# Peptides against a protein of PDB entry 2V3S: the designs that were tried, part 30

Target 1, 95 residues: chain A of PDB entry 2V3S
Amino acid sequence: PISLVLRLRNSKKELNDIRFEFTPGRDTAEGVSQELISAGLVDGRDLVIVAANLQKIVEEPQSNRSVTFKLASGVEGSDIPDDGKLIGFAQLSIS

## One batch from the design tools (peptide; aimed at target 1 R19 F20)

Design b2_p24_8_s3 (made by RFdiffusion4, then SolubleMPNN; from b2_p24_8, 11 letters changed)
Fold by OpenDDE base, seed 4:
Structure b2_p24_8_s3 (fold): chain B 95 residues (1-95), chain A 24 residues (1-24)
Amino acid sequence: as target 1 above (95 residues)
Amino acid sequence: SLAKDSEDVAARNAALNARRAARR
């Protein structure tokens, strides 16, 4: 399995690392993304972007060691999006 | 609902992984 870390801020703007495994041939990017949302770890509005980037990283984990992407949920926040600070952005990386 | 703080995130992450492990 591929060990992954999803880094993103919670409602208190604290940066957290969400750790999970992805097993090719058993898991799907959309399925795991749905589980993250169901667990309350990812905003439901971010299904599409999380699934797309999860797919990207698991298809070529040696080439795509880390991906940073803009969250749909972050656009409506009061803070200005910033990929360096992961404000309105999340980062997915290989552990 | 979404996790309210870092402690809640950690707990929910552990629960997620436990559920996933149980299905393997």
Scores: peptide ipSAE 0.834, ipTM 0.969, DockQ to the pose 0.930
OpenDDE base, seeds 1, 2, 3, 5: peptide ipSAE 0.834, 0.834, 0.834, 0.834; ipTM 0.968, 0.968, 0.968, 0.968

Design b2_p24_8_s4 (made by RFdiffusion4, then SolubleMPNN; from b2_p24_8, 13 letters changed)
Fold by OpenDDE base, seed 2:
Structure b2_p24_8_s4 (fold): chain B 95 residues (1-95), chain A 24 residues (1-24)
Amino acid sequence: as target 1 above (95 residues)
Amino acid sequence: MLAKDSEDTKKRNAELNAKRKARA
């Protein structure tokens, strides 16, 4: 399995590292993303973008060690998006 | 950049992984 870390700010704007595994051939990017949403770890509006980037990183984990992407949920927020501070952005990386 | 790793998030993360492990 691939050990992943999703670095994401919670509703209190606190940065957290969410750890989970992805097993190719058993897991799907969309399925795992839906589980993250159901667990209250990811905003439902971010299903598409999280799934897309999860798919990207698990396709070539040796090459894609980290991906940072803009969240749909961050666009409607009052805070100005910032990829460096992960405001309105999230980061997936290989653990 | 250091992560906060709030207690609520850690709990939800643990529950997620436990649930996924149970279904495996």
Scores: peptide ipSAE 0.741, ipTM 0.937, DockQ to the pose 0.324
OpenDDE base, seeds 1, 3, 4, 5: peptide ipSAE 0.741, 0.740, 0.741, 0.741; ipTM 0.937, 0.937, 0.937, 0.937

## One batch from the design tools (peptide; aimed at target 1 F20 L41)

Design b2_p25_1 (made by RFdiffusion4)
Pose (drawn by RFdiffusion4):
Structure b2_p25_1 (pose): chain A 95 residues (1-95), chain P 25 residues (1-25)
Amino acid sequence: as target 1 above (95 residues)
Amino acid sequence: SSITSLDHNGETITDPTTIRAIMTE
């Protein structure tokens, strides 16, 4: 199992670290991304990009300690995207 | 669920309903 953190801003624009485990051979990037969406933790528009970056970090958790990516939900949403401030971006990391 | 907890304002929250509320409300 891999201990992972998804870091992104909530609806109030507050930064949060979401902790979860991923078990290779049991879980899939798509499945876990769907779980995040059904839990209301990730916007549904972000399924593809979150799944892609989850797959990247879980295939080589030794190489990829952190991945930062754009949110499809944040492309035009009132605040300009800013990766430094995790606005319109999120980050997956190994715990 | 794969979710174990949420770190929010110096606290660790494990209740799913509270985590959802923090994220969406």

Design b2_p25_1_s1 (made by RFdiffusion4, then SolubleMPNN; from b2_p25_1, 10 letters changed)
Fold by OpenDDE base, seed 2:
Structure b2_p25_1_s1 (fold): chain B 95 residues (1-95), chain A 25 residues (1-25)
Amino acid sequence: as target 1 above (95 residues)
Amino acid sequence: SPIKSLIHKGKVITDMEEIRKIMTE
């Protein structure tokens, strides 16, 4: 399996690393993303963007070691989005 | 489950309910 980390801020705006695995041929990007949402780890509004970027990184994990993307849930937040600080952004990376 | 753990304030959390609480509360 591919060992991944999803780095994003929790409800208290603290950075956290969610460690999860993706097994090509068994798992789907949408399926794993849905599990992250069901567990309360990702906002449901972010299904599309998380799944898209998860798909991207697992397609070529040797080439795509890290991807940072804007969250739909962060657009209407009080803080100004910032990819460097992962405010309104999340990061997927190969562990 | 594909979810294995949460690294929170330098601690490794593996209990899913605790992980949920940390992320949502």
Scores: peptide ipSAE 0.781, ipTM 0.966, DockQ to the pose 0.967
OpenDDE base, seeds 1, 3, 4, 5: peptide ipSAE 0.780, 0.780, 0.780, 0.780; ipTM 0.966, 0.966, 0.966, 0.966

Design b2_p25_1_s2 (made by RFdiffusion4, then SolubleMPNN; from b2_p25_1, 11 letters changed)
Fold by OpenDDE base, seed 2:
Order: C-alpha cells, then structure tokens, then sequence
Structure b2_p25_1_s2 (fold): chain B 95 residues (1-95), chain A 25 residues (1-25)
C-alpha cells in the first residue's frame, strides 16, 4: 500500500497530519475521500478537490511526492488563503 | 478503507473517536 499524509488545519486552525494508506486496485480516490469526509476529517465541500489530488498522487507516487491544493471550504473562511501556511489549502504527500 | 492515524501536537492518535473530536472541534 501507499502511505500518505494529508496535512490540513482543524476547526481550531491547528495543523494536523492525517496518515492513511491507499492500496491501488482495491481503493479508489473518491472512495477514500468519501471515507475521510464521513469520519469528519475532511469537509464535504472538499470531496472533488481531495479526490482529484489523491488520484494524482497515487497514480504516480514516485513522481508526485507532494501536492498542495486549495480547499473549497476555505473560500468562505475568515482567513485569507495561503498555500505556504496551509490556510485554505491542504497538502497530500507520500509518507 | 484506510486505516487512519493522526499526528496532533507531536502525539500519534489512533482512536477514531478522538481523531474525529480533534478535527471537528
């Protein structure tokens, strides 16, 4: 399996690393993303962007070691988006 | 289904209820 880390801020704006595995041929990017949402780890509004970037990283994990992307849930937030600080952004990386 | 753990303030959390609590509070 591919060991991944999803780094993002919680409701208190604390940066956290969610570690999980992805098994090609068994898991799907959408399925895993939906499970993360169901568990309350990802905002439902971010299904599309999380799934898209998860797909990107798992299809070529040797080439795509890290991807940072803008969250839909961050658009209406009080803080201005900042990819460096992961404000309104999240990062997926190979563990 | 992914097996999830959380790195929170330098601590590894594996209990899903605790993880949910941290991420949704």
Amino acid sequence: as target 1 above (95 residues)
Amino acid sequence: SPIVSLIHKGKVITDMEKIREIMTK
Scores: peptide ipSAE 0.654, ipTM 0.933, DockQ to the pose 0.895
OpenDDE base, seeds 1, 3, 4, 5: peptide ipSAE 0.646, 0.649, 0.650, 0.647; ipTM 0.930, 0.931, 0.932, 0.931; seed 1 fails the geometry check

Design b2_p25_1_s3 (made by RFdiffusion4, then SolubleMPNN; from b2_p25_1, 9 letters changed)
Fold by OpenDDE base, seed 1:
Structure b2_p25_1_s3 (fold): chain B 95 residues (1-95), chain A 25 residues (1-25)
Amino acid sequence: as target 1 above (95 residues)
Amino acid sequence: SPIKSLIHKGKVITDPEEIRKIMTE
C-alpha cells in the first residue's frame, strides 16, 4: 500500500498529521476520502477537493510527492486562507 | 481502516475515538 500523510488544522487551529494508507486496485480516492470524513478528520464539504488531490498523488506517487490544496470549509472562515501556514488549506504527501 | 494514526503535538494517537475528539472538539 501507499503510505500517506494528510496535514491539516483541527478545530482548535492546531496542525495535525493523519497517517493513512491507500491500496491501488482496492481503494478509491473518493472511498478513502469518505472514510476520513466519517472518522471526523475531514469536513464533509471538502470531499471533492480531498478526493481529487488524493487521486492526483496516488496516480503518480513518484512525481507527486506533495500536494497542497484549498479547503471549501476554510473559505468562509474567519481567517484569511494561507497555503504556507495551511490556513484554509490542507496538504497530502507521500510518507 | 485505511486510517492508521494521528500525530498530535508529537504524540501518536491510534484510538479512533481519541482521534475524533482531538480533531472535532
Scores: peptide ipSAE 0.768, ipTM 0.963, DockQ to the pose 0.938
OpenDDE base, seeds 2, 3, 4, 5: peptide ipSAE 0.768, 0.767, 0.767, 0.767; ipTM 0.963, 0.963, 0.963, 0.963

Design b2_p25_1_s4 (made by RFdiffusion4, then SolubleMPNN; from b2_p25_1, 8 letters changed)
Fold by OpenDDE base, seed 2:
Structure b2_p25_1_s4 (fold): chain B 95 residues (1-95), chain A 25 residues (1-25)
Amino acid sequence: as target 1 above (95 residues)
Amino acid sequence: SSIKSLLHDGKEITDPEEIRKIMTE
């Protein structure tokens, strides 16, 4: 399996790393994204963007070591989105 | 489950309910 980390801020705006695995041929990007949402780790509004970027990183993990993307849930947040600080952004990376 | 753990404040949390609490409260 591919060991991944999803780095994003929690409700208290603290950075956290979610460690999870993806097994090509068994798992789907949408399925794993739905698990993350079901577990309360990702906002449901971010299903599409998380799944898209998860798909990107797992299709070529050797060349796509990290991807940072804007969250739909962060657009109307109190803080201005910032990819460097992962405010309104999340990052997927290969462990 | 594909979810293995949460790295939070220098700790590794593996209990799903604790992880949920940390991320949602």
Scores: peptide ipSAE 0.794, ipTM 0.966, DockQ to the pose 0.965
OpenDDE base, seeds 1, 3, 4, 5: peptide ipSAE 0.793, 0.793, 0.794, 0.793; ipTM 0.966, 0.965, 0.966, 0.966

Design b2_p25_2 (made by RFdiffusion4)
Pose (drawn by RFdiffusion4):
Structure b2_p25_2 (pose): chain A 95 residues (1-95), chain P 25 residues (1-25)
Amino acid sequence: as target 1 above (95 residues)
Amino acid sequence: ILSPEEAAALTGTAASEQLAKVRAA
């Protein structure tokens, strides 16, 4: 199992660290991304990008300690995207 | 389990517990 953290801003623009486990051989990047969406923790528009970055970090957790990526939901949404401030971006990391 | 609208405001441990509930479902 891999201990993971998804860091992104909530609807109030507050930064939060979401902690979860991923078990290779049992879980899939797509499945867990769908779980994040169904839990209301990730916007549905972000399924593809979150799944892609989850796959990246879980295949080589030794190499990829952190991945920061754009949110499709944040492309034009009132605040300009800013990776430094995790606005329109999110970050997956190993705990 | 909260609705998506309710869960969107969660942070930290509360957001993690919400995800654990959905995954256990």

Design b2_p25_2_s1 (made by RFdiffusion4, then SolubleMPNN; from b2_p25_2 with P4K A9S T11V T13E A14E K21L)
Fold by OpenDDE base, seed 2:
Structure b2_p25_2_s1 (fold): chain B 95 residues (1-95), chain A 25 residues (1-25)
Amino acid sequence: as target 1 above (95 residues)
Amino acid sequence: ILSKEEAASLVGEEASEQLALVRAA
């Protein structure tokens, strides 16, 4: 399995690392993303972008060691998006 | 695939063998 970390801020704007494994052939990017949403760890509006980037990193984990992407939920938020601070952005990385 | 138990554990910020929610510095 691929050991991953999803780094993003929670509703209190606290930065969290969510560690999980992805098993190719068993897990799907969309499925895992949906489960993250169901657990309240990802905003439902971010399903597409999280799934897309999860797919990207798991299909070529040797080349894509880290991907940072803009969250749909952060676009119209009160805070200005900032990829360096992961405000309105999230990061997936290989653990 | 995340089990309901694993998801609940994550929400509760409990570590597991495969899943963990950790506050980043």
Scores: peptide ipSAE 0.138, ipTM 0.676, DockQ to the pose 0.113
OpenDDE base, seeds 1, 3, 4, 5: peptide ipSAE 0.084, 0.134, 0.049, 0.088; ipTM 0.609, 0.667, 0.635, 0.630; seed 5 fails the geometry check

Design b2_p25_2_s2 (made by RFdiffusion4, then SolubleMPNN; from b2_p25_2, 8 letters changed)
Fold by OpenDDE base, seed 2:
Structure b2_p25_2_s2 (fold): chain B 95 residues (1-95), chain A 25 residues (1-25)
Amino acid sequence: as target 1 above (95 residues)
Amino acid sequence: VLSKEEASSLVGEEASEQLAKVRAL
């Protein structure tokens, strides 16, 4: 399996690392993303963008060691989006 | 990095069971 880390800010705007595994041929990017949402770890509005970037990283984990992407849930927030600080952005990386 | 439009084309697969672990930074 592929060991992954999803880094993003929680409801208190604190950075968290969420660790999980992805097994090609058994798991799907959408399925894993839905589980993250069901666990309250990802905002439901971010299903599409998380699934897309998860698919990207698991397709070529050797080449895509890290991907940072804009969250839909961060667009309407009071804070200005910043990929360097992961404000309105999340990061997926190979563990 | 993929856009929302590109991401939408990848949605539609059946969900799978997963376990996630959180660590505060």
Scores: peptide ipSAE 0.032, ipTM 0.623, DockQ to the pose 0.043
OpenDDE base, seeds 1, 3, 4, 5: peptide ipSAE 0.030, 0.031, 0.030, 0.031; ipTM 0.617, 0.618, 0.619, 0.621; seed 4 fails the geometry check

Design b2_p25_2_s3 (made by RFdiffusion4, then SolubleMPNN; from b2_p25_2, 7 letters changed)
Fold by OpenDDE base, seed 5:
Structure b2_p25_2_s3 (fold): chain B 95 residues (1-95), chain A 25 residues (1-25)
Amino acid sequence: as target 1 above (95 residues)
Amino acid sequence: ILSKEEAASLTGEEASRQLELVRAA
């Protein structure tokens, strides 16, 4: 399996790392993303973007070691999006 | 420095999965 870390801020704006495994051929990007949402770790509005980027990283984990992407949930927030601070952005990386 | 705060086991359409939350202590 592929060991992954999803780094993003919670509702209190605290930066967290979420560690999980992805097994190609068994797991799907959308399925795992739904699990993250069900756990309350990802905003439901971010299903599509998280799944898309999860798919990207698991397709070629040797080449795509890290991906940073804009969250849908961060677009209309009070804070200005900033990929460097992961405000309105999240990051997936190979552990 | 980050520390383990919570681990959750979820059951989805595919299978149960361990999700580990790590945050700054």
Scores: peptide ipSAE 0.308, ipTM 0.690, DockQ to the pose 0.067
OpenDDE base, seeds 1, 2, 3, 4: peptide ipSAE 0.306, 0.303, 0.298, 0.260; ipTM 0.688, 0.685, 0.683, 0.648; seed 4 fails the geometry check

Design b2_p25_2_s4 (made by RFdiffusion4, then SolubleMPNN; from b2_p25_2, 8 letters changed)
Fold by OpenDDE base, seed 3:
Structure b2_p25_2_s4 (fold): chain B 95 residues (1-95), chain A 25 residues (1-25)
Amino acid sequence: as target 1 above (95 residues)
Amino acid sequence: ILSKEEAASLVGEEASRQLELVRAA
């Protein structure tokens, strides 16, 4: 399995790392993303973008060690999006 | 990866995968 970390801020603006495994051929990017949403760790509005980037990293984990992407849930927030600070952005990386 | 100041294991429904939340205090 592929060991992954999803780094993003919670509702209190605190930065968190979410660790999970992905097994190619058994898991799907969309399915795992739904589990993250069901656990209350990802906003439901971010299903598409999280799934797309999860797919990207698991299809080429040797070359894609990290991907940072803009969250749909962060677009209409009060804070200005910033990928360096992961404000309105999240990051997936290989452990 | 952030330090383990506070860690929690989240287990959803019956067939849900193990999710580990790690955050710094």
Scores: peptide ipSAE 0.307, ipTM 0.679, DockQ to the pose 0.071
OpenDDE base, seeds 1, 2, 4, 5: peptide ipSAE 0.287, 0.285, 0.215, 0.281; ipTM 0.671, 0.667, 0.592, 0.672; seed 5 fails the geometry check

Design b2_p25_3 (made by RFdiffusion4)
Pose (drawn by RFdiffusion4):
Structure b2_p25_3 (pose): chain A 95 residues (1-95), chain P 25 residues (1-25)
Amino acid sequence: as target 1 above (95 residues)
Amino acid sequence: SRTVTSSAGRTFTVEGSGSSTAAAS
């Protein structure tokens, strides 16, 4: 199992670290991304990008310690995207 | 910290200063 953190801003624009485990061979990037969406933790528009970056970090957790990516939900949503401030972006990292 | 459970039964631990666990849209 891999101990992972999804870091992104909540609806109040507050920065949160979401902890979760991923078990290779049991879990899939798509499945876990859907769980994040059904839990209301990730916007549904972000399924593809989150799944892609989850797959990236779980295939080589030794190489990819952190991945930062754009949110499809944050492309035009009142605040300009800013990767430094994790506005319109999120980050997956190894714990 | 706070706890959020998915429709598939997975549980997430959310750490942060605020109380909201809702996604930004």

Design b2_p25_3_s1 (made by RFdiffusion4, then SolubleMPNN; from b2_p25_3, 12 letters changed)
Fold by OpenDDE base, seed 2:
Structure b2_p25_3_s1 (fold): chain B 95 residues (1-95), chain A 25 residues (1-25)
Amino acid sequence: as target 1 above (95 residues)
Amino acid sequence: SQQVTSAGGRVFTVEGKGDDVKALK
């Protein structure tokens, strides 16, 4: 399996690393993204973007070691999006 | 470190980094 880390700020604006595994051929990007949402770790509005980037990283994990992407949930938030600080952005990386 | 388990049994391990930590380079 592929060991992944999703770096994402929680509702308290605290940055967390969320570690999980992804098994190609058994797991799907959309399925795991839905699990993240159901677990309360990802906002439901971010299903599409999380799934898209999860798919990107797992399809070629040797080449795509890290992906940073804008969250839909962060667009109209009180804080200005910033990819360096992961405000309104999240990051997936290979562990 | 905290652990969250999905209904299907997937384990998510959550580690707090704090609010001043930046993206991985």
Scores: peptide ipSAE 0.722, ipTM 0.923, DockQ to the pose 0.294
OpenDDE base, seeds 1, 3, 4, 5: peptide ipSAE 0.721, 0.718, 0.720, 0.720; ipTM 0.923, 0.922, 0.922, 0.922

Design b2_p25_3_s2 (made by RFdiffusion4, then SolubleMPNN; from b2_p25_3, 13 letters changed)
Fold by OpenDDE base, seed 2:
Structure b2_p25_3_s2 (fold): chain B 95 residues (1-95), chain A 25 residues (1-25)
Amino acid sequence: as target 1 above (95 residues)
Amino acid sequence: SQKVTSAGGRVFEVIGKGTDTRALK
C-alpha cells in the first residue's frame, strides 16, 4: 500500500497531519475521499478537489511526492488563502 | 496522536502539528 499524509487545518485552524494508506486496485480516490469526509476530517465541499489530487498522487507516487491544492471550503472563508501556511489549501504527500 | 476509524475499517491517524506549521517543502 501507499502511505500518505494529508496536511490540513481543522475547524480550530490547527494544522494536522492525517496519515492513511491507499491500496491501488482496491481503493479509489473518490472512495477514500468520501471516507475522509465521513470521518469529519475533510469538508464535504472539498470532495472533488481532494479526490482529484489523491488520484494524481497515487497514480505516480514516485514522481508526485507532494501536491498542494486549493480547497473549495477555503475560498469564502474569513482568512486569506495561503498555500505556504496551508490556509485554504491542503497538502497530500507520500510518507 | 489520535486515530479515527471509518465504518469500513480504514484507520486515519491524526497528528497535531500546531497553528504555525507550514506546508512541507
Scores: peptide ipSAE 0.760, ipTM 0.948, DockQ to the pose 0.289
OpenDDE base, seeds 1, 3, 4, 5: peptide ipSAE 0.759, 0.760, 0.759, 0.759; ipTM 0.947, 0.947, 0.947, 0.947

Design b2_p25_3_s3 (made by RFdiffusion4, then SolubleMPNN; from b2_p25_3, 9 letters changed)
Fold by OpenDDE base, seed 1:
Structure b2_p25_3_s3 (fold): chain B 95 residues (1-95), chain A 25 residues (1-25)
Amino acid sequence: as target 1 above (95 residues)
Amino acid sequence: SQQVTSAGGRVFTVEGKGTSTAALK
């Protein structure tokens, strides 16, 4: 399996690393993304973007060691999105 | 560190990194 880390800020603006495994052939990017949402770890509005980037990193984990992407949930927030600070952005990386 | 488990049994381990707005390396 692929060991992943999703770095993401919670509703209190606290940065968290969320670690989980992905098994190609058994798991799907959309399925795992739905689990993240169901677990309360990802905003439901971010299903599409999380799934897309999860797919990207797991399809070529040796080439895509890290991906940073803009969250839909961050667009209408009070804070200005900033990829360097992971405000309105999340990061997936290979552990 | 805390764990959250999906209905399907997938384990998510959550580790707090703090409230700083700076990127943590």
Scores: peptide ipSAE 0.736, ipTM 0.926, DockQ to the pose 0.291
OpenDDE base, seeds 2, 3, 4, 5: peptide ipSAE 0.735, 0.735, 0.735, 0.736; ipTM 0.926, 0.926, 0.926, 0.926

Design b2_p25_3_s4 (made by RFdiffusion4, then SolubleMPNN; from b2_p25_3, 8 letters changed)
Fold by OpenDDE base, seed 5:
Parts: sequence; structure tokens; C-alpha cells
Structure b2_p25_3_s4 (fold): chain B 95 residues (1-95), chain A 25 residues (1-25)
Amino acid sequence: as target 1 above (95 residues)
Amino acid sequence: SQTVTSAGGRVFTVEGKGTSTAALK
């Protein structure tokens, strides 16, 4: 399996690393993204973008070591999005 | 760290990194 880290801020603006495994051929990017949402770890509005980037990283894990992407949930938030600070952005990385 | 387990049994391990807004290196 592929060991992944999803780094993003929670509702308290705390930065967290969420570690999980992904098994190609058994797991799907959309399925795991839905699990992240149901677990309360990702905002439901971010299903599409998380799934897209999860797919990107797992299809070429040795080449795509890290991807940073803008969250839909961060667009209309109180804070100005900033990829360097992961405000309104999240990062997926190979562990 | 904390763990969250999905209904299907997937384990997520959550590790806090703080509230800093400093740029990530």
C-alpha cells in the first residue's frame, strides 16, 4: 500500500497531518475521499478537489511526491487563501 | 496523535502540528 499524509487545517485552524494508506486496485480516490469526509477530517465541499489530487498522487507515487491544492471550503472563508501557510489549501504527500 | 476509524475500518492517524501560520518549508 501507499502511505499518504494529508496536511490541512481543522476548524480551529490547527494544522494537522492525517496519515492513511491507499491500496491501488482496491481503494479508489473518490472512495477514500468520502471516508475522510465521513470521518469529519475533510469538508464535504472538498470532495472533488481532494479526490482529484489523491488520484493524481497515487497514479504516480514515485513521481508525484507532493501536491498542494486549493480547497473549495477555503474560498469564502474568513482568511485569505495562502498555499504557503496552507490557509484554504491542503497538501497530499507520500509518507 | 489521535486515531479515527471509518465505518469500513480504515484507520486515519491525526497528528497536530500547531496553529502557526508560518510558511511551510
Scores: peptide ipSAE 0.733, ipTM 0.926, DockQ to the pose 0.285
OpenDDE base, seeds 1, 2, 3, 4: peptide ipSAE 0.731, 0.732, 0.732, 0.732; ipTM 0.923, 0.923, 0.923, 0.926

Design b2_p25_4 (made by RFdiffusion4)
Pose (drawn by RFdiffusion4):
Structure b2_p25_4 (pose): chain A 95 residues (1-95), chain P 25 residues (1-25)
Amino acid sequence: as target 1 above (95 residues)
Amino acid sequence: SLFSSVEDAETGAKNVSRTFTVEPA
């Protein structure tokens, strides 16, 4: 199992670290991304990008300690995207 | 809808079997 953290801003624009485990051979990037969405933790528009970056970090957790990516939900949403601030972006990392 | 508090996140997590622990950064 891999201990992972999804860091992103909530609906109040507050930064949060979401902790979860991923078990290779049991879990899939798509399945866990859907779980994040069904839990209301990730916007449904972000399924593809979150799944892609989850796959990246879980295939080589030794190489990819952190991945930062754009949110499809944040492309035009009142605040300009800013990866430094994690506005319109999110980050997956190894714990 | 998206979460705004730890309580919202815990409530929403009831839709899945996986454990998600939400902590302020």

Design b2_p25_4_s1 (made by RFdiffusion4, then SolubleMPNN; from b2_p25_4 with S1A D8E E10A T11E T19K T21V)
Fold by OpenDDE base, seed 3:
Structure b2_p25_4_s1 (fold): chain B 95 residues (1-95), chain A 25 residues (1-25)
Amino acid sequence: as target 1 above (95 residues)
Amino acid sequence: ALFSSVEEAAEGAKNVSRKFVVEPA
């Protein structure tokens, strides 16, 4: 399986690493993304963007070691989005 | 807790559990 880390700020704006495995041929990007949402770790509004970037990284894990992407949930937030600080952004990386 | 488990049930399939380990970055 592929060992992944999703770096994301929680509701208290604390930056956390979420570690999980992805098994090609058994898991799907959308399915795992839905599990993240069900666990309360990802906002439901971010299903599409998380799934898209998860798909990207698992397709070519040797080439795509890290991907940073803008969250839909962060667009209308009070804080100014910042990819460097992962405000309104999240990052997926190979562990 | 440092981890969360999610169980998914599909029609006609056994429940699958996935573990997420959460830690401060």
Scores: peptide ipSAE 0.584, ipTM 0.890, DockQ to the pose 0.282
OpenDDE base, seeds 1, 2, 4, 5: peptide ipSAE 0.583, 0.577, 0.583, 0.584; ipTM 0.889, 0.889, 0.889, 0.889

Design b2_p25_4_s2 (made by RFdiffusion4, then SolubleMPNN; from b2_p25_4, 7 letters changed)
Fold by OpenDDE base, seed 2:
Structure b2_p25_4_s2 (fold): chain B 95 residues (1-95), chain A 25 residues (1-25)
Amino acid sequence: as target 1 above (95 residues)
Amino acid sequence: SLFSSVEEAAEGAKAVSRKFEVLPA
């Protein structure tokens, strides 16, 4: 399996690393994204963007070691989006 | 603690269990 880390801020704006495994041929990007949402770790509005970037990283994990992407849930937030600070952004990386 | 682990079952027909390890960054 592929060991992944999803880095994003929780509801208290604290940055956390969420570690999980992805097994190609068994898991799907959309399925795992839905599991993250069900666990309360990802906002439901971010299903599409998380799934798209998860697919990107797992299809070529040797080339795509890290991907940073804008969250739909962060667009109308009180804080100004900042990819360097992962405000309104999240990051997927190979563990 | 700052560390937590979440184990959740996937939604849908397959209902596969998955573990997410949450760590402070």
Scores: peptide ipSAE 0.563, ipTM 0.879, DockQ to the pose 0.331
OpenDDE base, seeds 1, 3, 4, 5: peptide ipSAE 0.561, 0.562, 0.562, 0.563; ipTM 0.878, 0.878, 0.879, 0.879

Design b2_p25_4_s3 (made by RFdiffusion4, then SolubleMPNN; from b2_p25_4 with V6K D8E T11A T21V)
Fold by OpenDDE base, seed 2:
Structure b2_p25_4_s3 (fold): chain B 95 residues (1-95), chain A 25 residues (1-25)
Amino acid sequence: as target 1 above (95 residues)
Amino acid sequence: SLFSSKEEAEAGAKNVSRTFVVEPA
């Protein structure tokens, strides 16, 4: 399995690392993304963007060691999006 | 009068067992 880390700010704006595994051929990017949402770790509005970037990193984990992407849920926030601070952005990386 | 009973489709909660470890970054 591929060991992944999703770095994402919670509802208190605290930055956390979410560690999980992805098994190619058994898991799907959309399926795992739905599990993240069901666990209350990802906003439901971010299903598409999380799934797309999860697919990107698992299809070539040797080349795509880290991907940072804009969240749909961050657009309506009061804070200005910032990829460096992961405000309105999240990061997926290989552990 | 034929009353059609709407069958409530039970959204099968796929009990997906996956571990997520959350820690401060």
Scores: peptide ipSAE 0.651, ipTM 0.904, DockQ to the pose 0.220
OpenDDE base, seeds 1, 3, 4, 5: peptide ipSAE 0.625, 0.603, 0.603, 0.638; ipTM 0.900, 0.900, 0.900, 0.901

Design b2_p25_4_s4 (made by RFdiffusion4, then SolubleMPNN; from b2_p25_4 with V6K D8E T11E N15A T19K T21I)
Fold by OpenDDE base, seed 5:
Structure b2_p25_4_s4 (fold): chain B 95 residues (1-95), chain A 25 residues (1-25)
Amino acid sequence: as target 1 above (95 residues)
Amino acid sequence: SLFSSKEEAEEGAKAVSRKFIVEPA
């Protein structure tokens, strides 16, 4: 399995690391993303973007060690999106 | 076609069995 970390701010705007495993052939990017949403860890509006980037990183984990992407849920937020601070952005990385 | 369709998941409560470890970054 691939050990991953999703770095994402919670509802209190606190930055957290969410660790989980992904098993190719058993798991799907969309399925795991849905589980993240069901667990209350990811906003439902971010299903597509999280799944797309999760797919990207698990396709070639040796090459794609980290990916940072803009969240749909962050667009209408009061804070200005900032990839450096992960405001309106999230980051997936290989653990 | 560049488009595909997926079958809708069955209705009902689905248990999340995956382990997520959350910690301050």
Scores: peptide ipSAE 0.620, ipTM 0.899, DockQ to the pose 0.234
OpenDDE base, seeds 1, 2, 3, 4: peptide ipSAE 0.588, 0.594, 0.597, 0.590; ipTM 0.893, 0.893, 0.894, 0.895

